# Peptides against a protein of PDB entry 4AID, part 191

Target 1, 242 residues: chain A of PDB entry 4AID
Amino acid sequence: FDIKRKTIEWGGKTLVLETGRIARQADGAVLATMGETVVLATAVFAKSQKPGQDFFPLTVNYQEKTFAAGKIPGGFFKREGRPSEKETLVSRLIDRPIRPLFVKGFKNEVQVVVTVLQHDLENDPDILGMVAASAALCLSGAPFMGPIGAARVGWVDGAYVLNPTLDEMKESKMDLVVAGTADAVMMVESEIQELSEEIVLGGVNFAHQQMQAVIDAIIDLAEHAAKEPFAFEPEDTDAIKA

## One batch from the design tools (peptide; made by RFdiffusion4, then SolubleMPNN)

Design b2_p27_3_s4 (from b2_p27_3, 12 letters changed)
Fold by OpenDDE base, seed 5:
Structure b2_p27_3_s4 (fold): chain B 242 residues (1-242), chain A 27 residues (1-27)
Amino acid sequence: as target 1 above (242 residues)
Amino acid sequence: MREKLLKEGLEEAEEEAAKLAAEIHSL
């Protein structure tokens, strides 16, 4: 097995991105670890477009499996067969920044699955899942113009905190999730308590700066492990206007 | 215990990924 691994220190935690060991049948597969939180992201895409496909059929499925649920706050209440509210929200959180980065006119089915395998009760798997999904897409050969990075920013004791622990988040006046490319912020989601717009905007900038190390780590992983790009020529939308 | 659960979860997630890949690649 050609196993590739990238390890970085990020926000005082070890982030590990691994590919080539697990889920090799997928187009891209990344095992991501931060602290002792572990996720598997897989990306699979159809090699043809369905006849009459008029929209881009991207599905993102974030799931926290029952074996991890005993370690996930509220995980004991998961009914088999329906996404929890958290799983639904995080699936959308991952979808939002990645959807616009697919090449226009690409309408092949794309399935991104993020499975939480372990939770350490410190590191939320949502950010890790976003990073892993980005990495899996970059490895897949799909016409995805990533990577994205992601970061959570807290405001604790009058300072920005990158990816606060679940305990630090109880003291945080901000839960700010940012996703973006090297060049652009693609998504912001925020819950804020009594903070100025200046602090919030500063938090977005801080997140975007701090996620560059993750973007660079995904690029380095992809340089060594990405599949050949899927040969997709977008129909020249300018030729349909003539 | 933890390592066993992680292993079982990896095996399950790998099987699910293989099934999904087979489905999507058959289109």
Scores: peptide ipSAE 0.479, ipTM 0.900, DockQ to the pose 0.829
Fold by OpenDDE base, seed 3:
Structure b2_p27_3_s4 (fold): chain B 242 residues (1-242), chain A 27 residues (1-27)
Amino acid sequence: as target 1 above (242 residues)
Amino acid sequence: MREKLLKEGLEEAEEEAAKLAAEIHSL
């Protein structure tokens, strides 16, 4: 096994990104750990476009497996075969920032699967899943203009908190999820309780600043473990506007 | 117990990833 691992301290927690041991049949695969929460992200893409494909067929599937779900608060025994509301929401949360970063005209099928393998009851798998999905795509060779980072920001006792624990979030006046590249914010999702726009904007800036360490960690991992870029030539769609 | 469940979960997730990879790479 050619195992590559990146470890950083992030928000007072150890973030580990590992590749090369598990799911080697995927184009990209990352085992990500924060605290004792563990996710596997896999990225797989078709090497050809289907005849007559008119849209980009990206599917993101976030799933919390039953062995992890036995510890997840509100993890009722999932009826086999339907995503929970949480899984549907987190799948969209991961999809939103990554979808715009694919090269224009790429219409090969892409499947991103994020599987929660362990939950520590402190660190929510959603942020870790976003980071892992970004890393898996960067390793895959797909024409993805990532990485993205992601961060959750809380507002506790009049201060910003990076990736608050589930217990700290009960006291938080803000649930702010931000995803972005090194250069830009790509997505904001927020639930805010009686906070000024200035505090919320400051939270977005704080998130974007704090996610740079994650972006740098994904880049460092990709430099050592990424597959060769898939040779994709975009169709010259600008020739139809002449 | 926890390490065993994580191992079983990794094995299942690896099998699912291999299946999906085979499906998508056959397109």
Scores: peptide ipSAE 0.488, ipTM 0.902, DockQ to the pose 0.850
Fold by OpenDDE base, seed 2:
Order: sequence, then C-alpha cells, then structure tokens
Structure b2_p27_3_s4 (fold): chain B 242 residues (1-242), chain A 27 residues (1-27)
Amino acid sequence: as target 1 above (242 residues)
Amino acid sequence: MREKLLKEGLEEAEEEAAKLAAEIHSL
C-alpha cells in the first residue's frame, strides 16, 4: 500500500486527506477527516464516450450510511433505496462547482460518490464531502480543472466564523457556503438573517481566502499521488467557426 | 464499538466503490 496523507490545521480543526488505502479500484479515492467526521469520496470515469452521447454524464451521489445516520439530526432511518432531502441537496452542492470545471467536450461517464462514514455532531460532512470530492477528482486523472476548495461561514458575535459547529450555527445570523478555485468563486449558497450586503460579500471573500489552505493541501496531495492525466484532446470547436 | 462501525462502513463503501468502478470501466 502506498498511503499518502496530508494534514493541515483549518479553522481550528485538523483536516486530514488520505489516499492509497481504501477503494483502490476507483480512479480517485480520498478518505477525509475533520474532527471526528469522516467521509470517503470516490471518483470513477469511463475511458470512452458512449456512441451518440450528447451531454456530459456527471453523477454526484452524497450518501450518509445508516451507522452515521442514527446520530445525524434530521436523519430519518433510511428506508433503503431513496436519497433523503439532505442527501439530494448536498449532492447538488457538490455537483454545482465541479461540473463547469471539466474540460469542454468531455462526455465520458463520471461518477462521484461521497459516503459519510462517521459524524461527530459538530462538523457537518457537506463541506468535508466537497473537499474530499475535489481531492478524489484531482487524483483520478479525469480532465478536471480543479481543485476546488469549500468553506462554510457563520456570523457569530459580530465576527466571521470558518466552518462553525452545529452549536455555533444556532447563534449564527449567516449560513454561507462558498466553493471556488484558487482564482475564482464558483458557487455561493446562503441563508441570511437581517445582515447587510457588505457583511455577506465580506463573508464570500473570507470563505475564498480561507479555502486556499485546502486547495494547497489538495495540490500537495495530488503532486505525490495523482494518476497520470487521461489523454483527452477536446474537439477543436473553433475549427467549425472557420 | 465506534471503531468497529467505522471499519464495517469502510468495508461496505469499498465494496460499493469496487462494483461501481468495474461497471464504469467496462463501458
């Protein structure tokens, strides 16, 4: 086993990204830990395009295993077979920032699966799942122009809080989820209680600044553990305009 | 107890990932 691990301190918590031990049959696989919340992200992609494929077939599946779900607030006992509302929402939160970063013209099937394995009741697995999915894609060799980082920002006692705990979120006037690259914000999702636009925009900038440490950690992991890039040349769509 | 549940969850998630990888790589 060639196990690679990156550990950083992030928002006063230890973030660990590990690869090479689990799910080695996937193109990319990352075990991510923040506090005692644990997720596995896997990325798998087809090496050919299906005949007649006209759209990019990306599927993102966030799932909370029953062993974690029995402790998750609002985690109904999963009736095996349908995603919860939370799982559907988080799957979309992961999909939104990653989808536009695939090389234009790539139409091979891509499956990203994020599995919550443990929940500490302090650290929400959604942010950790976004980070883990980004890392798994960067390791996979898929034509993905990542990494993305992600952060949640709260507003507690008149200050920004990076990845506030579930208890701190009860006092927060803001639930702001941001995802982006090193250079750009790709996605914002926000629930705001009576805050100025200036505070919200400052929260987006704070999130984008704070996620750089995660982006750098994914890059460092990828330099040591990424597969060779899949040989994909986009069809020269500019040659059709001549 | 917690370590056992995490191990069982990892083994299940690894089996699911292996099945999905075999399916997608057969395309």
Scores: peptide ipSAE 0.490, ipTM 0.903, DockQ to the pose 0.808
Fold by OpenDDE base, seed 1:
Structure b2_p27_3_s4 (fold): chain B 242 residues (1-242), chain A 27 residues (1-27)
Amino acid sequence: as target 1 above (242 residues)
Amino acid sequence: MREKLLKEGLEEAEEEAAKLAAEIHSL
């Protein structure tokens, strides 16, 4: 086992990204930990395009396993076989920023699975899942122009809070999730209570600044553990339709 | 208890990832 690990301090918490131990059959696999919240992200992609494939077949599946769900708020009522509202929402939060970063004309099937394995009741696994999915894609060799970083920003007592705890979120006037590259914001999702546009825009900028340490950590992990890039040349005809 | 649940969860998630990888790599 060639286990690679990156550890950073991020928002006053230890973020760990690990690869090489688990899910080695996947193209990329990352075990991510923040506090005592633990997720596994896997990225798998087809080495050929299906005949007549006309769209990019990306699937993102965020799931909270039943053994973790017994500690997750609202997890007690998972009926077998249907995603929760949270799982559906977080799957979309991961999909939105990563989908535009695939090389144009790439239409091979891509499956990203994020599994919550442990929840500490302080660190929400959604942000950790976004980070882990980004890292798994960067390790996979898929034609993905990441990494993305992600951050949640709260507004508590007149200040920005990076990745506020579930308890800090009860006092927060803002739930702002941002994802982006080193150069650009790719996605914003926000629930806001009586805040000015200036505070919200400042929160987006704060998130984008704070996620750079995560982007750098994914790059450093990928330099040591990424697979060789999949040889993909888009046909010139696909570049003209975008 | 917690370490056991994490281990069982990792084993299950690894099996699911292996099945999915075999499916997608057969395309």
Scores: peptide ipSAE 0.472, ipTM 0.899, DockQ to the pose 0.845

Design b2_p27_4_s1 (from b2_p27_4, 12 letters changed)
Fold by OpenDDE base, seed 3:
Structure b2_p27_4_s1 (fold): chain B 242 residues (1-242), chain A 27 residues (1-27)
Amino acid sequence: as target 1 above (242 residues)
Amino acid sequence: MQELLERGLAEAEAEAAALAKEIHSIK
C-alpha cells in the first residue's frame, strides 16, 4: 500500500491524517487520529447524475459504531438502525460547511461517512470527523472547493482553549465550533454562557486562525495522495434564464 | 483495544466498499 501520513501538533495534541491503507474502494478515505480518538472518513461520489436529479444529493453520515460504543459516552443505549441525537447533530455539523463548497451545478450523488472507531474520552470525535471528512473529500477527486478546517473553542479561566477536552469543556463558558476554508468562516455553532459578543467574535477569529494548520495539513496530504480531479463541466444554467 | 480497532476498521472498510460499489454503479 502507498500509505501517506501527515502529522501535526495541534492544540497541544498530535493530529494524524492517514490515507492509502484502508477503504481504498472509496474515492477518498482518511483515517484520522487525535489523542486516542480515531475516526475513518470516506467520501464516495457517483460519476454521473441520475436522470431528473434536480438537487445536489449530498449525504453525510456520522456514525459511532457499536464496537466503539463501549468507550463512547452514552453509547450503551444505541438502538441498532437509528442514528442517535449526537450522530444526527454531528452529521449536520459536518454537512453545513462542506455543502456550499461543491461546484455549482454538481448533482451527482455524494456520500460522506464518518465512523468513530475509538474514543479516548478526552477528544470529541466531532471536530476530528469534520477534519477527516474534509480531507477525504479533498482526496476523492470530487469537485469540492475545500479543504475546510474545523476547531472547537472553549473559554476556560479567562482564555481561549483550542479543542478543549471533555473535562475542560465542563469548566468552559463557551462551546464554539467553527468551520471554514483558508479564507472564510463557513459555519459557526455555539453555546455560550454569559460571555460578551467581543469574546465570542474573538473565539471565531481564534478558531479560524488555529484551523489553518489543519487546512495546510490537508493540502499537503492531498498534494501527495489526491486522485485526479473528476472532469466536471457545470452546465451554464444561467444561460437558460435569458 | 487494538482488536476492537482492527475489527472496527474491517467493518468500516467493508461498509465503504459496499457503498462505493453502490454509488459507482449509478449511470
Scores: peptide ipSAE 0.543, ipTM 0.923, DockQ to the pose 0.817
Fold by OpenDDE base, seed 1:
Structure b2_p27_4_s1 (fold): chain B 242 residues (1-242), chain A 27 residues (1-27)
Amino acid sequence: as target 1 above (242 residues)
Amino acid sequence: MQELLERGLAEAEAEAAALAKEIHSIK
């Protein structure tokens, strides 16, 4: 196996991005670890467009398997065959920032799957899943203009906290999830308790600053492990409608 | 814990392989 690994210190935790060992039949596959939380992200894309395809067929599926190591919050209520509320929410959190970064006119099917394999009960797998999905897409050769980074920001004792633990989040007045590129914020999702707009905007800026280390780590991994870019030339008619 | 992680990896890899076969068959 040609295993490539990037390790960084991020928010006082070790983030590991690994590729080349698992899910090698996917176009991109990343095993991501933060603390003892572990996710696998896979990206697969069709090499041709279906006849009559009129929209971009991107599917994002975040899943927390019932046999994952550790206690998955809400995992006891999984009816076989329906995503939980959390799985549905996190699938959307991953979809929202990545969808606009595909090359315009690309209408080949793309499937991103993020599987939670272990949960440490401190590090939420949603942020890790966003990072892993970004990395898997960058490795895949799909016409994706990433990477994205992601961060959660809390407000605890009058300060910003990067990726607060689940216990710190109980004391936080803010649950702010931000995703973006090196240059732009692409998505904000927030639950806020009686905070000023200034504190919230400062939280977005803090998140965008802190995610740069993750973006740089994905770029470094991609330089060593990315597949050749898929040769895609949009038809002139799809470029003009933008 | 390690056994559950290894099982989870094997099942996730099998799902990814099945999905890759499906999506790469699109013409």
Scores: peptide ipSAE 0.544, ipTM 0.926, DockQ to the pose 0.824
Fold by OpenDDE base, seed 4:
Structure b2_p27_4_s1 (fold): chain B 242 residues (1-242), chain A 27 residues (1-27)
Amino acid sequence: as target 1 above (242 residues)
Amino acid sequence: MQELLERGLAEAEAEAAALAKEIHSIK
């Protein structure tokens, strides 16, 4: 096995990104760990466009497996087949920042699957899932202009907290999820309790600064482990609509 | 805990392999 790992300290926790051992049939596959929370992200893409495909067929599926559900807060017995509200929301959180980063005109089917394998009850797998999905796409060879990073920011005792624990979140006046590239914020989702706009904007900036270490970690992993880029040339027809 | 993780990895790997086979069959 050509196993490649990147390990960083991030928000006082160890983030590990691993590839090359698991799900090698996917175009990209990343096992990501933060604390004892573990996710597998896989990226798979078609090598051709379906006849008559007129839109970009990206599907993102975040899944919390039932064996992990005994440790997932609010994890009701998921009957196999219907995503929970959380799974639906997190799938959208992952989709939103990645969708605009695919090369314009690419209309091959792309499937991103994020599977929660373990939950430590401290580290939410949503942020880890976003990071893992970004990494898996960067490794896949798909025409994806990532990586993205992601971060959750809390406001506890008058300070920003990177990726607050579930216990710290009970004391937090902010639940701010940010995703972005090295250069740009791509997505913000927030729940705020009586905080100034200045503090919230500062939280977005803090998140974007703190996610750079993750972006750099994905780049370093990709330099060693990425597949050859899929040869895709967009038809010039998309240049005429500018 | 380790056994559950190992089982979960095996299931997720099997699902990923099945999906990869499906998507890579698109011509």
Scores: peptide ipSAE 0.549, ipTM 0.926, DockQ to the pose 0.841
Fold by OpenDDE base, seed 2:
Structure b2_p27_4_s1 (fold): chain B 242 residues (1-242), chain A 27 residues (1-27)
Amino acid sequence: as target 1 above (242 residues)
Amino acid sequence: MQELLERGLAEAEAEAAALAKEIHSIK
């Protein structure tokens, strides 16, 4: 097994990105760990476009399985086969920043699956899932113009907190999720309690700065473990609309 | 805990293999 691993300290926690051991049949596969929360992200893409495909067929599935180590909050309502509200929301959080980063005109089927395998009851697997999905896509050879980073920002005791614990979030006046590239913010999702716009904008900037270490870690992993890029030439369909 | 993680990994790997076979069969 050619196992590649990147480890960084991030917000006072150890982030580990591993590839080459598990799910090797996927185009990209990353086992990601933060604290004792563990997720597997896989990226699979078709090598041809279906005849008559008119839209980009990207599917993102975030899954918190009932066999995951630890008690996943809300897991009691999972009937086999229907996503929970959380799984639906997190699937959208992952989809939103990655969808616009695929090369225009690419209409091959892409499946991104993020599976929660362990939950430590401290680190939410949503941010870890976003990071792992980004890494899996960068390793896959798909025409994806990532990586993205992601961060959650809290406001606790008059300070920004990177990826607050579930307990710190009870005291937080802000739940701010940001995703972006090295150069740009791609997505903001926020729940704010009586904070100024200045503090919120400062939180977006803080998130974007803090996610650079994750972006750099994904790039370093990809330099050592990425597959050859899929040969895709976009049809020059934009030359007709200019 | 370790046994549950190992089981979860095996099940997730089997699902990823099945999905990869399906998607890579698209022509």
Scores: peptide ipSAE 0.549, ipTM 0.928, DockQ to the pose 0.823

Design b2_p27_4_s2 (from b2_p27_4, 11 letters changed)
Fold by OpenDDE base, seed 1:
Structure b2_p27_4_s2 (fold): chain B 242 residues (1-242), chain A 27 residues (1-27)
Amino acid sequence: as target 1 above (242 residues)
Amino acid sequence: MEELLKKGLEEAEKEAEELAKKIHSIK
């Protein structure tokens, strides 16, 4: 197996991005680890557009499987076959920042699957899942203008905290999830308790600064492990609708 | 822990392979 791995220290935790061992039939596949939380992200895309396809058919599926249920809070009561509220929300959190980064006019089916394999009860797999999905897309050869980074920001004891633990989040006045490229913020999702707009804006800026190390790590991994870019030329007709 | 992770990897890999076959069959 030609295994490529990138390791960084990020927010006082070890982030590992690995490719080449698992799900090799996918266009991109990344095993991501932060602390003892582990996710597998896979990206698969069709090499042709379906006849009559009028929209971009991107599907993002974040899932916390029953084998990890012994460590996933609330996992014991997952009714077979329906996504939890968390799985639905995190799937949307991943979808929102990546969808606008596909080349305009690309209407081939794209499937991104993020599977939580292990949970340490400290590091939430949602941020890790966003990072892993970004990395898997960058490795896939799909016409994706990433990477994105992601970060959660808390406000604990009058300071910003990067990717607070689940226990630190109980004391946090802010749950701020940010995703972006090197150049731009693409998505903000926030739950805020009695904080000024200035503190929230500062949190967005803090998140965007802190995610650069992750973006750089994905780029470094892609330089060594990315597939050849899929040759896609948008039809001129999609340029005229801008 | 290692056994659950291993089983989870095997299941997730199988699902990814099935999905890849499905999506790559689109012509």
Scores: peptide ipSAE 0.498, ipTM 0.915, DockQ to the pose 0.818
Fold by OpenDDE base, seed 4:
Structure b2_p27_4_s2 (fold): chain B 242 residues (1-242), chain A 27 residues (1-27)
Amino acid sequence: as target 1 above (242 residues)
Amino acid sequence: MEELLKKGLEEAEKEAEELAKKIHSIK
């Protein structure tokens, strides 16, 4: 096994990105850990387009498995076979920033699966899942113009807090999730309590600055472990319609 | 905790392998 691992300190926590041990049949697979929260992200893509495929068939599935459900809030009410509200929401949070970054005209099926394996009750798997999905795509060889980073920002005691714990979030006046590339913010999702627009915009900028370390970590991992890029040339006709 | 994590990894890996086989079979 050629196991590659990147470890960084991020917001006072250790982030670990590992590849090469698990799910080796996927195009990309990343085991990500922050604190004691653990997720597996896998990226798989078809090597051909289906006949008559007219849209980009990207599917993102965030899943909190039943074995982790003993620590996952609301896990006891998971009806087998239906995504929870959280799973649906986080799947969309991952989908939104990555979808625009695929090469235009690429219409091969892509499936990204993020599985929560462990939850520490401090570090939310959503941010970790976004990071892991980005890393898995960058390793896959798919025509993905990532990486993306992600961060949650709180506002606690008059300061920005990177990836607040679930307990710190109870005192936070902001729940701001940001995803972006090195150069651009791609997605913002926010719940705010009596904060100025200036503080919220400052939070977006803070998130984008803080996620650079994660982006750099994914790039470093990809330089050592990425598959050869899938040879994809968009037909000239699809480039003209964008 | 370690046993649950191990079991979860094995299950998630199996699901990923099955999905990979399915998607890579698309011609």
Scores: peptide ipSAE 0.517, ipTM 0.919, DockQ to the pose 0.833
Fold by OpenDDE base, seed 3:
Structure b2_p27_4_s2 (fold): chain B 242 residues (1-242), chain A 27 residues (1-27)
Amino acid sequence: as target 1 above (242 residues)
Amino acid sequence: MEELLKKGLEEAEKEAEELAKKIHSIK
């Protein structure tokens, strides 16, 4: 196994991104760990466009399966075959920032699957899943103009907290999820209790600053483990205005 | 814990392989 691993300290936790051991038939596959929370992200894309495909067929599936180690919060009602509300929401959180980063005109089917394998009851798998999905796409050779980073920001005791634990989040006046590239914020999702716009904007900036270490870690991993880029030539849609 | 993680990895890998076969078969 040609295993590549990147390890960083991030928000006082060890983030590990690993590739080359698992799901080798996928275009990209990343095992990501933060604390003792573990996710597998896989990216698979079609090498051709379906005849008559008129939209970009990106599907993101975040899954907290019953085979995952530890107690997954909300797992008690997982009927086989329907995503939970959380799984649906997190799938959208991952989809939103990555979708606009695909090369315009790319309409090959893309499947991103994020599977929670272990939950430590401290670190929410959603942020880790976003990071892992970004890394898997960067490794895949798909025409994805990532990486993205992601961060959750809390407001606890009058300070920003990067990726608060589930227990710290109970005391937090802010649940702010940010995703972005090195240069830009791509997505903000927020639940806020009685905080000023200034504090919220400061939280977005804090998140974007803190995710740079993750972006750099994904780049470093991709430099050592990415597949050859898929040869895709976008159709020059500007030629139709003449 | 380690056994459940191992099982989870094996199941997730199998699903990823099945999905990869499906998607890579698109012509």
Scores: peptide ipSAE 0.510, ipTM 0.918, DockQ to the pose 0.828
Fold by OpenDDE base, seed 5:
Structure b2_p27_4_s2 (fold): chain B 242 residues (1-242), chain A 27 residues (1-27)
Amino acid sequence: as target 1 above (242 residues)
Amino acid sequence: MEELLKKGLEEAEKEAEELAKKIHSIK
């Protein structure tokens, strides 16, 4: 097995991105670990467009498996066969920043699956899932103009905190999730209590700065492990306006 | 812990393989 691994220290925690061992039939597959939280992200895409396909058929599915549910907050109440509210929200959270980064005109089916395998009760799998999904897409050969990074920012004792623990979040006046590329913020989701706009904007900038190490780690992994890019030529839709 | 993680990995791998076969069969 040609196993490739990238390890970085990120916010005082070890982030590991691994590929080449698991789910090798997927176009991209990344096992991501932060602390003792573990996720598998897989990216699979069709090599042809369905006849009459008029929209980009991207599906993002974040799922927390029942075997991990004993350690997942709220995991005990999962109804078999329907996503939980959390799974639905996190699936959208991952979808939002990645969807606009696909090459315009690409209408092949894309399936991104993020499976939570373990939860340490400190590191939320949502941020890790965003990172892993980004990495899996970058490895897949799909026409994806990533990577994205992601970060959660808290405000505790008058300071920004990168990826606060679930316990630190109880004392946080900010729950700010940011996703972006090296050059741009793509998505912000925030719950804020009585903080100035200046502190919030500073939090977005802090998140964008802190996610660069993750972006660089994904790039380094992709340089070694990415599949050849899928030969996709977008129909020059601008040539029809002449 | 290791056994649950191992089972989870095996199940997730199988699901990914099944999905890959399905999506790659699209012509």
Scores: peptide ipSAE 0.510, ipTM 0.918, DockQ to the pose 0.808

